# Ledger of designs, part 12: peptides against a protein of PDB entry 4HTP

Target 1, 231 residues: chain A of PDB entry 4HTP
Amino acid sequence: SQTVASHVPFADLCSTLERIQKSKGRAEKIRHFREFLDSWRKFHDALHKNHKDVTDSFYPAMRLILPQLERERMAYGIKETMLAKLYIELLNLPRDGKDALKLLNYRTPTGTHGDAGDFAMIAYFVLKPRCLQKGSLTIQQVNDLLDSIASNNSAKRKDLIKKSLLQLITQSSALEQKWLIRMIIKDLKLGVSQQTIFSVFHNDAAELHNVTTDLEKVCRQLHDPSVGLSD

## One batch from the design tools (peptide; made by RFdiffusion4, then SolubleMPNN)

Design b1_p9_3_s3 (from b1_p9_3, 5 letters changed)
Fold by OpenDDE base, seed 4:
Structure b1_p9_3_s3 (fold): chain B 231 residues (1-231), chain A 9 residues (1-9)
Amino acid sequence: as target 1 above (231 residues)
Amino acid sequence: MLSLEELLK
């Protein structure tokens, strides 16, 4: 079935997340999120104009924005060290070279950026001069690939995990990979709380999530900001 | 969970 996520470039989400992260004040962060959300809802209404009962919702985006609340997808089995070694191999970085060492020693970087402990930022600077300027993946495709990784991790299919990771990497810009890494590691560092994200999405979102712990249910039941839980 | 070594072999 047609979904909003199948039409929205992953780059659009990443650019929004980047704007949120770079914004200093809560109000500005909220504005950027709201603009993305409003655009999503507008597109949803247009896409599903003749379909009253659809399961499509903001969930594909929300689960990437709040990856720590993911309950549908099983564990990826991916940590920073694994990604570091993968990038070293993929980019053919000398093991004793500066960039390889930055990735492996991401917790104590010696660089000027002060990004200690943030593997995604370290990776971004390594990737920036080496990767595509523009990615080609939609939000749906990103979620499909992440689903594949989780499924293959559970099934212990190592080659298929690597295949999906390579597809994510080779079809993504450095900026998109920065955010992909943060989604996989489940720490976006947006500077805005989960409660704020829920409050902007819908007034009843936090309450429904507290009861159900089901992010998809929250997004489906509360996709219309004018319709509450009691309605 | 798959180990890094298992993935890179």
Scores: peptide ipSAE 0.018, ipTM 0.605, DockQ to the pose 0.016; fails the geometry check
Fold by OpenDDE base, seed 3:
Structure b1_p9_3_s3 (fold): chain B 231 residues (1-231), chain A 9 residues (1-9)
Amino acid sequence: as target 1 above (231 residues)
Amino acid sequence: MLSLEELLK
């Protein structure tokens, strides 16, 4: 069956996240998230106009926005050092060169950006002149690849993990990769709390999540902002 | 150094 996630470009989510991060005020951050969510719900209604009983929901996006609450897929087994080595190999960076050293020593960068400890930002600047201007992945495709990575990590299939990572990387812009890295590492640095995200999504979302710890249930049961838990 | 775009061509 068709899902909203199969139609929404991953780039659209990343652009929204970028706007949220760059916004200074809480109200502006909330506005950007709400606009994305409203657009998603409208698309859902249009896509499923003739189908009343669908399981499709905001879950594919929510699990990327709140990756620390992921419970369906197992651990990726991916850390910054692994990604650094992969990028050095893929981009054919000299091992003793400036960019390779930036990636490997991301905790103490010598650059002017003040991005110490933020691997995703360091990677972004290395990737920006070397990547596609626009990615081609949908949110569903990103989740499928992440599922593959987690599954293969559990099975200790390192070659297949690398294959899926390469697919993610080669089909993504530098900006998309910045956010993808943060999703994998489970730290988006949005400047907005989990509680705020849930509150914007639905008034009862935080409560339902506290009880079930199930993001999919939260997104499915509370898909309509006008229908509460008590209804 | 090859760009990712070049690798996909």
Scores: peptide ipSAE 0.006, ipTM 0.456, DockQ to the pose 0.029
Fold by OpenDDE base, seed 2:
Structure b1_p9_3_s3 (fold): chain B 231 residues (1-231), chain A 9 residues (1-9)
Amino acid sequence: as target 1 above (231 residues)
Amino acid sequence: MLSLEELLK
């Protein structure tokens, strides 16, 4: 079925997240998120103008923005060390080379950027000179690939996990991969709380999530910001 | 320098 997520580039979400992260104040962070959300809702209204009672919602984006609240897909089984090894292999980096060592020793970087302990940032700088300027994945495609990774992790199919990761990597810019890594590790470092994200999405979102613990239900039932839980 | 896509071919 037609979904907003199938039309929105993953790059657009990543650009928004980057803006949020770089923003110093809470108000500015909220503004960037609100702009993305409003754009999404506008697109939804246009896409589904002639179709009522659709199940499409902000959920595909929300589950990437709040990955720690993901309950539909199981664990990826991916850690920073695995990603480091994967990048070394895929990029054919010399194992004793500077970039390989940066990835493996991401907690104690020797570089000038001061990104100690942030694997995603270390990876970004390694990837930046090596990756495409723009990715080609939609939010839907990213979620499909992440679903595949989780499913294959449960099935202990490491080869298929690698295949899906390869698809993500080869079709993403360095910036997109930075955020993808943070989504997989489930720490976006946005500097804005879960409560704030929910409050911007809908006034009743936090309450409904506390009851249901279901992000999809929250996004679907509270899709319209003007319609509350009691309505 | 080769792109990531080229390196993975």
Scores: peptide ipSAE 0.007, ipTM 0.471, DockQ to the pose 0.027
Fold by OpenDDE base, seed 5:
Structure b1_p9_3_s3 (fold): chain B 231 residues (1-231), chain A 9 residues (1-9)
Amino acid sequence: as target 1 above (231 residues)
Amino acid sequence: MLSLEELLK
């Protein structure tokens, strides 16, 4: 069946997240999220115009925006050190070179950007001059690859984990990889709370999530902002 | 574990 996530580029989500992060005020951050959400809902209505009973929802995007609330897929088993080593190998970086050392020692302040402790930002600057300018993955494809990583981690298939990671990396821009890393590590650093995200999504979202702890159920039942829990 | 070279073939 057709889903909104199968049509929305992952780049669009990443651009939205980037705008949110760069915004100085809460109101501006909320505006950027609302614009993405509204566009998603409009596309949903158009895509499913002739189908009333669909299970499609904002869930594929929401689980990437609030990755700490993920309950469907198991743990990835991926740490910053693993990603650092993977990038060094993939990019053929000299092991004693400046960029390799930045990735391995990402906690130590060495640069002018003040990004110490933020592996995703360190990776971004290393990747920017070395990778594609535009990615090709949809939100659905990203979720499929993340599902594969989690499944293979559970099955202790490290080779297949690496395969899926390579697919993500080779089909993503530096900006997309920055956000993908943050999704995997489960720390987006958006500067807005979970409560704010839920409040913008639907007035009843926080309450329903507090009761069910089911992010998919929240997204499905509260897909329409005008229809409440009691309706 | 597959090498990078093997994965990129």
Scores: peptide ipSAE 0.007, ipTM 0.528, DockQ to the pose 0.020

Design b1_p9_3_s4 (from b1_p9_3, 4 letters changed)
Fold by OpenDDE base, seed 3:
Structure b1_p9_3_s4 (fold): chain B 231 residues (1-231), chain A 9 residues (1-9)
Amino acid sequence: as target 1 above (231 residues)
Amino acid sequence: MLTLEKLLE
């Protein structure tokens, strides 16, 4: 069946996350998230206007915003070192060159940006002059590729993991890859808590998640902000 | 303006 996630560009989510991260105040961070969420809900209503009892929800986006709460897909088996090596190979970076060394030694500050320990930011600056300006992936496609990675990791199919990673990378901008890396590593650095995200989504979301630990159930049951758990 | 809003117009 048709889903909202199959229509939403991954770039739109990444732009929202970037705005949230750059915002200084809690209120401004919340505003950016709310705008994205409201847009999603409006599109959902339009897309499913003539269809009742759809299973479609905000879950495809929520699981990328709160990747540490992912329980459906298994571990990716991907660490910063693996990504560094992949980028060096893909971008044909000299192994002893400045950019390759930045990726491999991402914990050591080498520049003025203060990005030590943040692999995604280091990768962003390496990728920015080398990657597409605009990506082409939807949120659904990103999740499908991530599902593939997790499944193939469980099956120890390293070649297929690499294939899916290459597809993600080659179809994404530098900004999108920054956020994708953070989703894989499960650290978005948004400056807002899980509780805040849930509170903006629905008043009962934190409670339901605390009991069920099921992010999809939270998104599905509490899709309508006006309908509570007691209703 | 988000892409979704454009799709609704």
Scores: peptide ipSAE 0.092, ipTM 0.813, DockQ to the pose 0.978
Fold by OpenDDE base, seed 5:
Structure b1_p9_3_s4 (fold): chain B 231 residues (1-231), chain A 9 residues (1-9)
Amino acid sequence: as target 1 above (231 residues)
Amino acid sequence: MLTLEKLLE
C-alpha cells in the first residue's frame, strides 16, 4: 500500500534529528521536529486526498524517533561490539589500526571530541571518509530492514541478520548510519523528552500512550492534530 | 526545504 514513509528519504529524518541534537534550546529542538512533522502531514494529505480510510500515519517515523517505545518488532540482538566487528570487516580496517581500536574501545576516551561511550559518534567519524555521501533508503525501507533483523534474530539466523545490516550500511551515508546505530541501540540523545515529542505531535498523545502503550495506535488515532480523544 | 515538500511541487 502507498505510504508516506515509502516516499520520505531516511536522510531527511536523519538530518532533522541532527538539527535537533545540535540545537541548544528547547524551542529550536521543537521547531525542527515540528517542521518535519508538518511536512509529513502535508504530504500525507496530498498522497491520500482521495482515500479517507487509510491506516497510514506518522508511526514509521515515530518508532524511529522513540525507539525505546518500540513494541511491535522483537529485539534486534545487536550490540555495539557486534557492529564494531562488522564495520571492521566491511571496511577492511586493520584490527590493530586506530579506527578499529576506536570502534572496539568506544567506551575509552581516545580524543578531544568527548565521544567516549557514544559508539554512534565514533562510528560516524570512521565512516565519514569511507562511505557514500548520500544514502538511498526510504523510511519504509529502513523499517523493513529493521523488521528483518528482529525477525531473524528471533529465528537465530545470524547470516540473514548480517545481510540486512549490510544492506542498511551500504546504502547509507555516515550521518544516516550514526542515527541508525542510535535507533538500534535505542538511544538518540536528542536532548528533548518523550513528553515533548508527544506534546508536539498531539495534545492527547501522551495520555493515549500512557493508557495503551501502543505507539502505532497513538499515531493513527491522533493523526489529525485537530481531532482529540474525546471526539 | 525538506524533500517531501519538493515531492509535492
Scores: peptide ipSAE 0.084, ipTM 0.808, DockQ to the pose 0.821
Fold by OpenDDE base, seed 4:
Structure b1_p9_3_s4 (fold): chain B 231 residues (1-231), chain A 9 residues (1-9)
Amino acid sequence: as target 1 above (231 residues)
Amino acid sequence: MLTLEKLLE
């Protein structure tokens, strides 16, 4: 079945996240998130205008925005060190070169950017001059590839994990990869709390999540901001 | 404007 996520470019989500991160005030951060959410809901209504009781919801996006709340997908088994080694190999970086060392020693960067401990930001600057300017993945495709990684991690199929990672990397811009890394590591550094994200999504979202711990249920049951939990 | 909005036009 058709989903909103199958139509939304991953780049659109990443651009929104970037705007949120760059915004200084809570109000501006909320505005950017709300604009994305409202557009999503509007598209949902148009896409499903003749279909009742669809399971489609904001969940595909929400699980990427709040990756620490992921419960459906098992562990990726991916850490910064693995990604560093992968990028060094993929980009054919000299092992003793500046960029390789930046990736490997991401906890203590020597650069002008105060990005200590943020592997994604370090990776971004390495990738920016080397990667595509525009990615081609939809939100659904990103989630499918992440599902594949988790499944293959559980099955201990390292080669297939690498294959899926390569698909993500080769079809993504440097900016998209920055956010993808943060999604995998489960730390977006948006500067806005989980509570705020839920509050903007729906007034009852935080409460329902506290009870169910099921992000998909939250997104499906509360997809309409005008329909409450008690309704 | 998000690409999503363009898809609605």
Scores: peptide ipSAE 0.078, ipTM 0.802, DockQ to the pose 0.817
Fold by OpenDDE base, seed 2:
Structure b1_p9_3_s4 (fold): chain B 231 residues (1-231), chain A 9 residues (1-9)
Amino acid sequence: as target 1 above (231 residues)
Amino acid sequence: MLTLEKLLE
């Protein structure tokens, strides 16, 4: 069966996250998230107009927005140092070159951007002149690749982890990779709390998550904002 | 405008 996530470009989510991050106030951050969510729900209704009892929900996006709440897939086993080495190899950067050193020493950058300690931002500026302008991945495809990484990490298949990472990287823009890195590291730095995200999604979302700790159940049971937990 | 909105037009 078709899912909303199979139609939504990963770029659209990343653009939304970028807008949220750049927004100065809570209200503006909420507005950007709400616009994405409302668009998702509208598309869901259109896609599933003639189908009842679908399991499709906002979960594929929510698990990327709140990656620290992921419970379905296990650990990726990926840290900044691994990504740095991978990018150096993939981009064929000179090991002693400026860009390679930026990636490896991301905590103490020599640049003027003030991105000390933020590997994703350091990577973004290295990638920007070297990557495609528009990615080709859907949210579903991103989740599939992340599932593969987690599964292969559990199986200690480093070669297959690298393969999936390369697929993610080669099909993503610099901006998309910035956010993908933050999803993998599980720190989006949106400037909005988990509670706020849940409250915008559904009034009962935080409560249901507190009881179940199951993000998919939260997204599925509370898919309709007009239907409460007690109904 | 998001791609989703375009898909609904």
Scores: peptide ipSAE 0.092, ipTM 0.815, DockQ to the pose 0.973

Design b1_p9_4_s1 (from b1_p9_4, 6 letters changed)
Fold by OpenDDE base, seed 1:
Structure b1_p9_4_s1 (fold): chain B 231 residues (1-231), chain A 9 residues (1-9)
Amino acid sequence: as target 1 above (231 residues)
Amino acid sequence: MLSLDKMLA
């Protein structure tokens, strides 16, 4: 089935998130998110012009923007240390080299950039000179791979987890990987609250989520900003 | 301009 997420590059989401993170004011952060959301809704309307009862919604993006609210996908079983080791292996970094040590000791301040404790930022700088400039994944593909990781974690299939991670990594830019890591670790550091994200999405979103704790339901039922909960 | 906007255009 055709979904908006199957057409939206993951890079577009990451670029939006990057703009939000870099924006200093709440208003600017909101603007960047709103622009992405409006484009999504517009594309949805065009894509589904002749289909009234579609289940397609902003959920594929929302669950990546608010990964801490994920309830459909089980735990990834992935921590920073695992990712560090994976990157060291994949990039063939010397174990005693600076970059390997940076990844492994990401909590320890080693540089002037103040990135201590932010594994995603440490990874970004290690990856930037080594990765593709442009990724090829759509939002749907990213979610599919993340679903695979969670499923295989539940099944204790470490080899398949690694395979999916490698697909994510090899098809993503350094910037995309930065955000992917943050999505997996469930800490985007956008500087905007969950409440703000919901408020921009729909006036009733926070309320509905507070009651249902179902992010997909929130996105589906409140897809149209002009249609409220009481409607 | 986002890729989505380009696709609609």
Scores: peptide ipSAE 0.128, ipTM 0.836, DockQ to the pose 0.906
Fold by OpenDDE base, seed 2:
Structure b1_p9_4_s1 (fold): chain B 231 residues (1-231), chain A 9 residues (1-9)
Amino acid sequence: as target 1 above (231 residues)
Amino acid sequence: MLSLDKMLA
């Protein structure tokens, strides 16, 4: 079945997240999120104009924006140290070189950017001169690959985990990888609360999530901002 | 401008 997520480039989500993070005020952060959401809803309406009772919703994007609320996927089993080693291998970085040491010792202040402790930012600067300018993955494809990683982690198939990670990395820009890392580690650092994200999505979203703890159900039932829980 | 907006245009 056709989904909005199968048409939306992952780059579009990452650009939105970057704008939110760079915004100084709550109002501006909300504006950027709302613009993305509104575009998504408009595309949904156009895509599904002749189809009633579709299960498609904002869920594929929402679960990447609020990764700490993920309940469908099991744990990825991926930490910063694993990613550091993978990047060193993939990029063929000298192990005793500056960039390799930055990745391995990301918690130590070594750079001019003040990004100590933020692995995703350290990785971004290492990747920027070495990666594609634009990625090729859709939101659906990113979710499929993340599903694969979680499934293979549960099955203890390390080689298959690596394969999926390599596909994510090789088809993503440095900026997309920055956000992908944050999604995997489950810390986006947007500067806006979960409650704010829910409130922008739908007035009843926080309440429904508190009761159900089901992010997909929240996105499906409250897809239309004009239709409430009591309707 | 998001790619989604371009597709609707």
Scores: peptide ipSAE 0.120, ipTM 0.831, DockQ to the pose 0.839
Fold by OpenDDE base, seed 5:
Structure b1_p9_4_s1 (fold): chain B 231 residues (1-231), chain A 9 residues (1-9)
Amino acid sequence: as target 1 above (231 residues)
Amino acid sequence: MLSLDKMLA
């Protein structure tokens, strides 16, 4: 069966996240999230116009927006240092070069940007002149690859983890990789709380999540903002 | 305008 996530470019999510992050006020942050969500719901209605009782929901996007609430996937086993080494290898960066050192020493202030401790931002600037301008992955494809990484981490198949990471990287823009990294590390730095995200999604979302701790269930049961938990 | 909106237009 077709899903909304199979049609939504990962770039669209990343652009939304970027807008949220850059927004100064809570209201503007909420607006950007709402716009993405509304577009998603509209597309859902169109895609599933002739199909009732589908299980498709906002979950594929929500689990990337709130990666700390992920309970379905096992741990990725990926840290910044691993990614740094991977990028150095993939981009053929000199180990003693400025860019390699930036990636490896991401916690140290470089004086260039206030990006100390934010590996994703450091990676972005390294990647920007070297990566594709436009990515090709859908949200579903990203999730599939992340599933693969988690599964292979559990199986201790480092070679296959690398393969999936390379697929993600080679099909993503620098901006997309910035956000992908943050999703993997589970720190998006959006400047908006989980509670706010849930509140925008559905009035009952926070409550249902507090009870179930099941993000998919929350997204599926409350995908219609007009239908409440008590209905 | 998001890509999704364009796809529906």
Scores: peptide ipSAE 0.124, ipTM 0.836, DockQ to the pose 0.829
Fold by OpenDDE base, seed 3:
Structure b1_p9_4_s1 (fold): chain B 231 residues (1-231), chain A 9 residues (1-9)
Amino acid sequence: as target 1 above (231 residues)
Amino acid sequence: MLSLDKMLA
């Protein structure tokens, strides 16, 4: 079945997240998120114009924006060290070289950027001169690959985990990989709270989530910002 | 303008 997520480039989400992160004020951060959300809702209405009983919602994007609230997908079993080793292998970096050591020792300052402790930023600068300029993945494809990773982690199939990770990173720009890493590690560093994200999405979203802890249910039931929980 | 907006225009 047709979903909004199958049409939205992952790059569009990442560019929005980048704008939010770079914005200094709360109001500006909210504006960027609202613009993305409004575009999503408009596209949903157009895509499902003749179908009122759809389960499609903002959930595919929301679960990437608030990855700490993920409950459907099990643990990835991926840490920074695993990603570092994978990038060293994929990029054929010398093990004793500067870039390999930056990835492995990401907590130690090695440059002028001041990104110590933020693996995603360290990875970004290593990837930027070596990676695709434009990615090709949709939000749905990203979620499908992440589902595969979680499933294979549960099954202890490291080979298949690696396969899915390689698909993600070989089809993503450096910027997209920065955000993908943060989604996997579950720390986006947007500078806005969970409460703010819910508040922008729907006035009743925080309340419904507090009761149900079900992010998909929140996105489906409160898809229309004009229809309240009590309506 | 986001990609979604372009697709709807």
Scores: peptide ipSAE 0.117, ipTM 0.832, DockQ to the pose 0.840

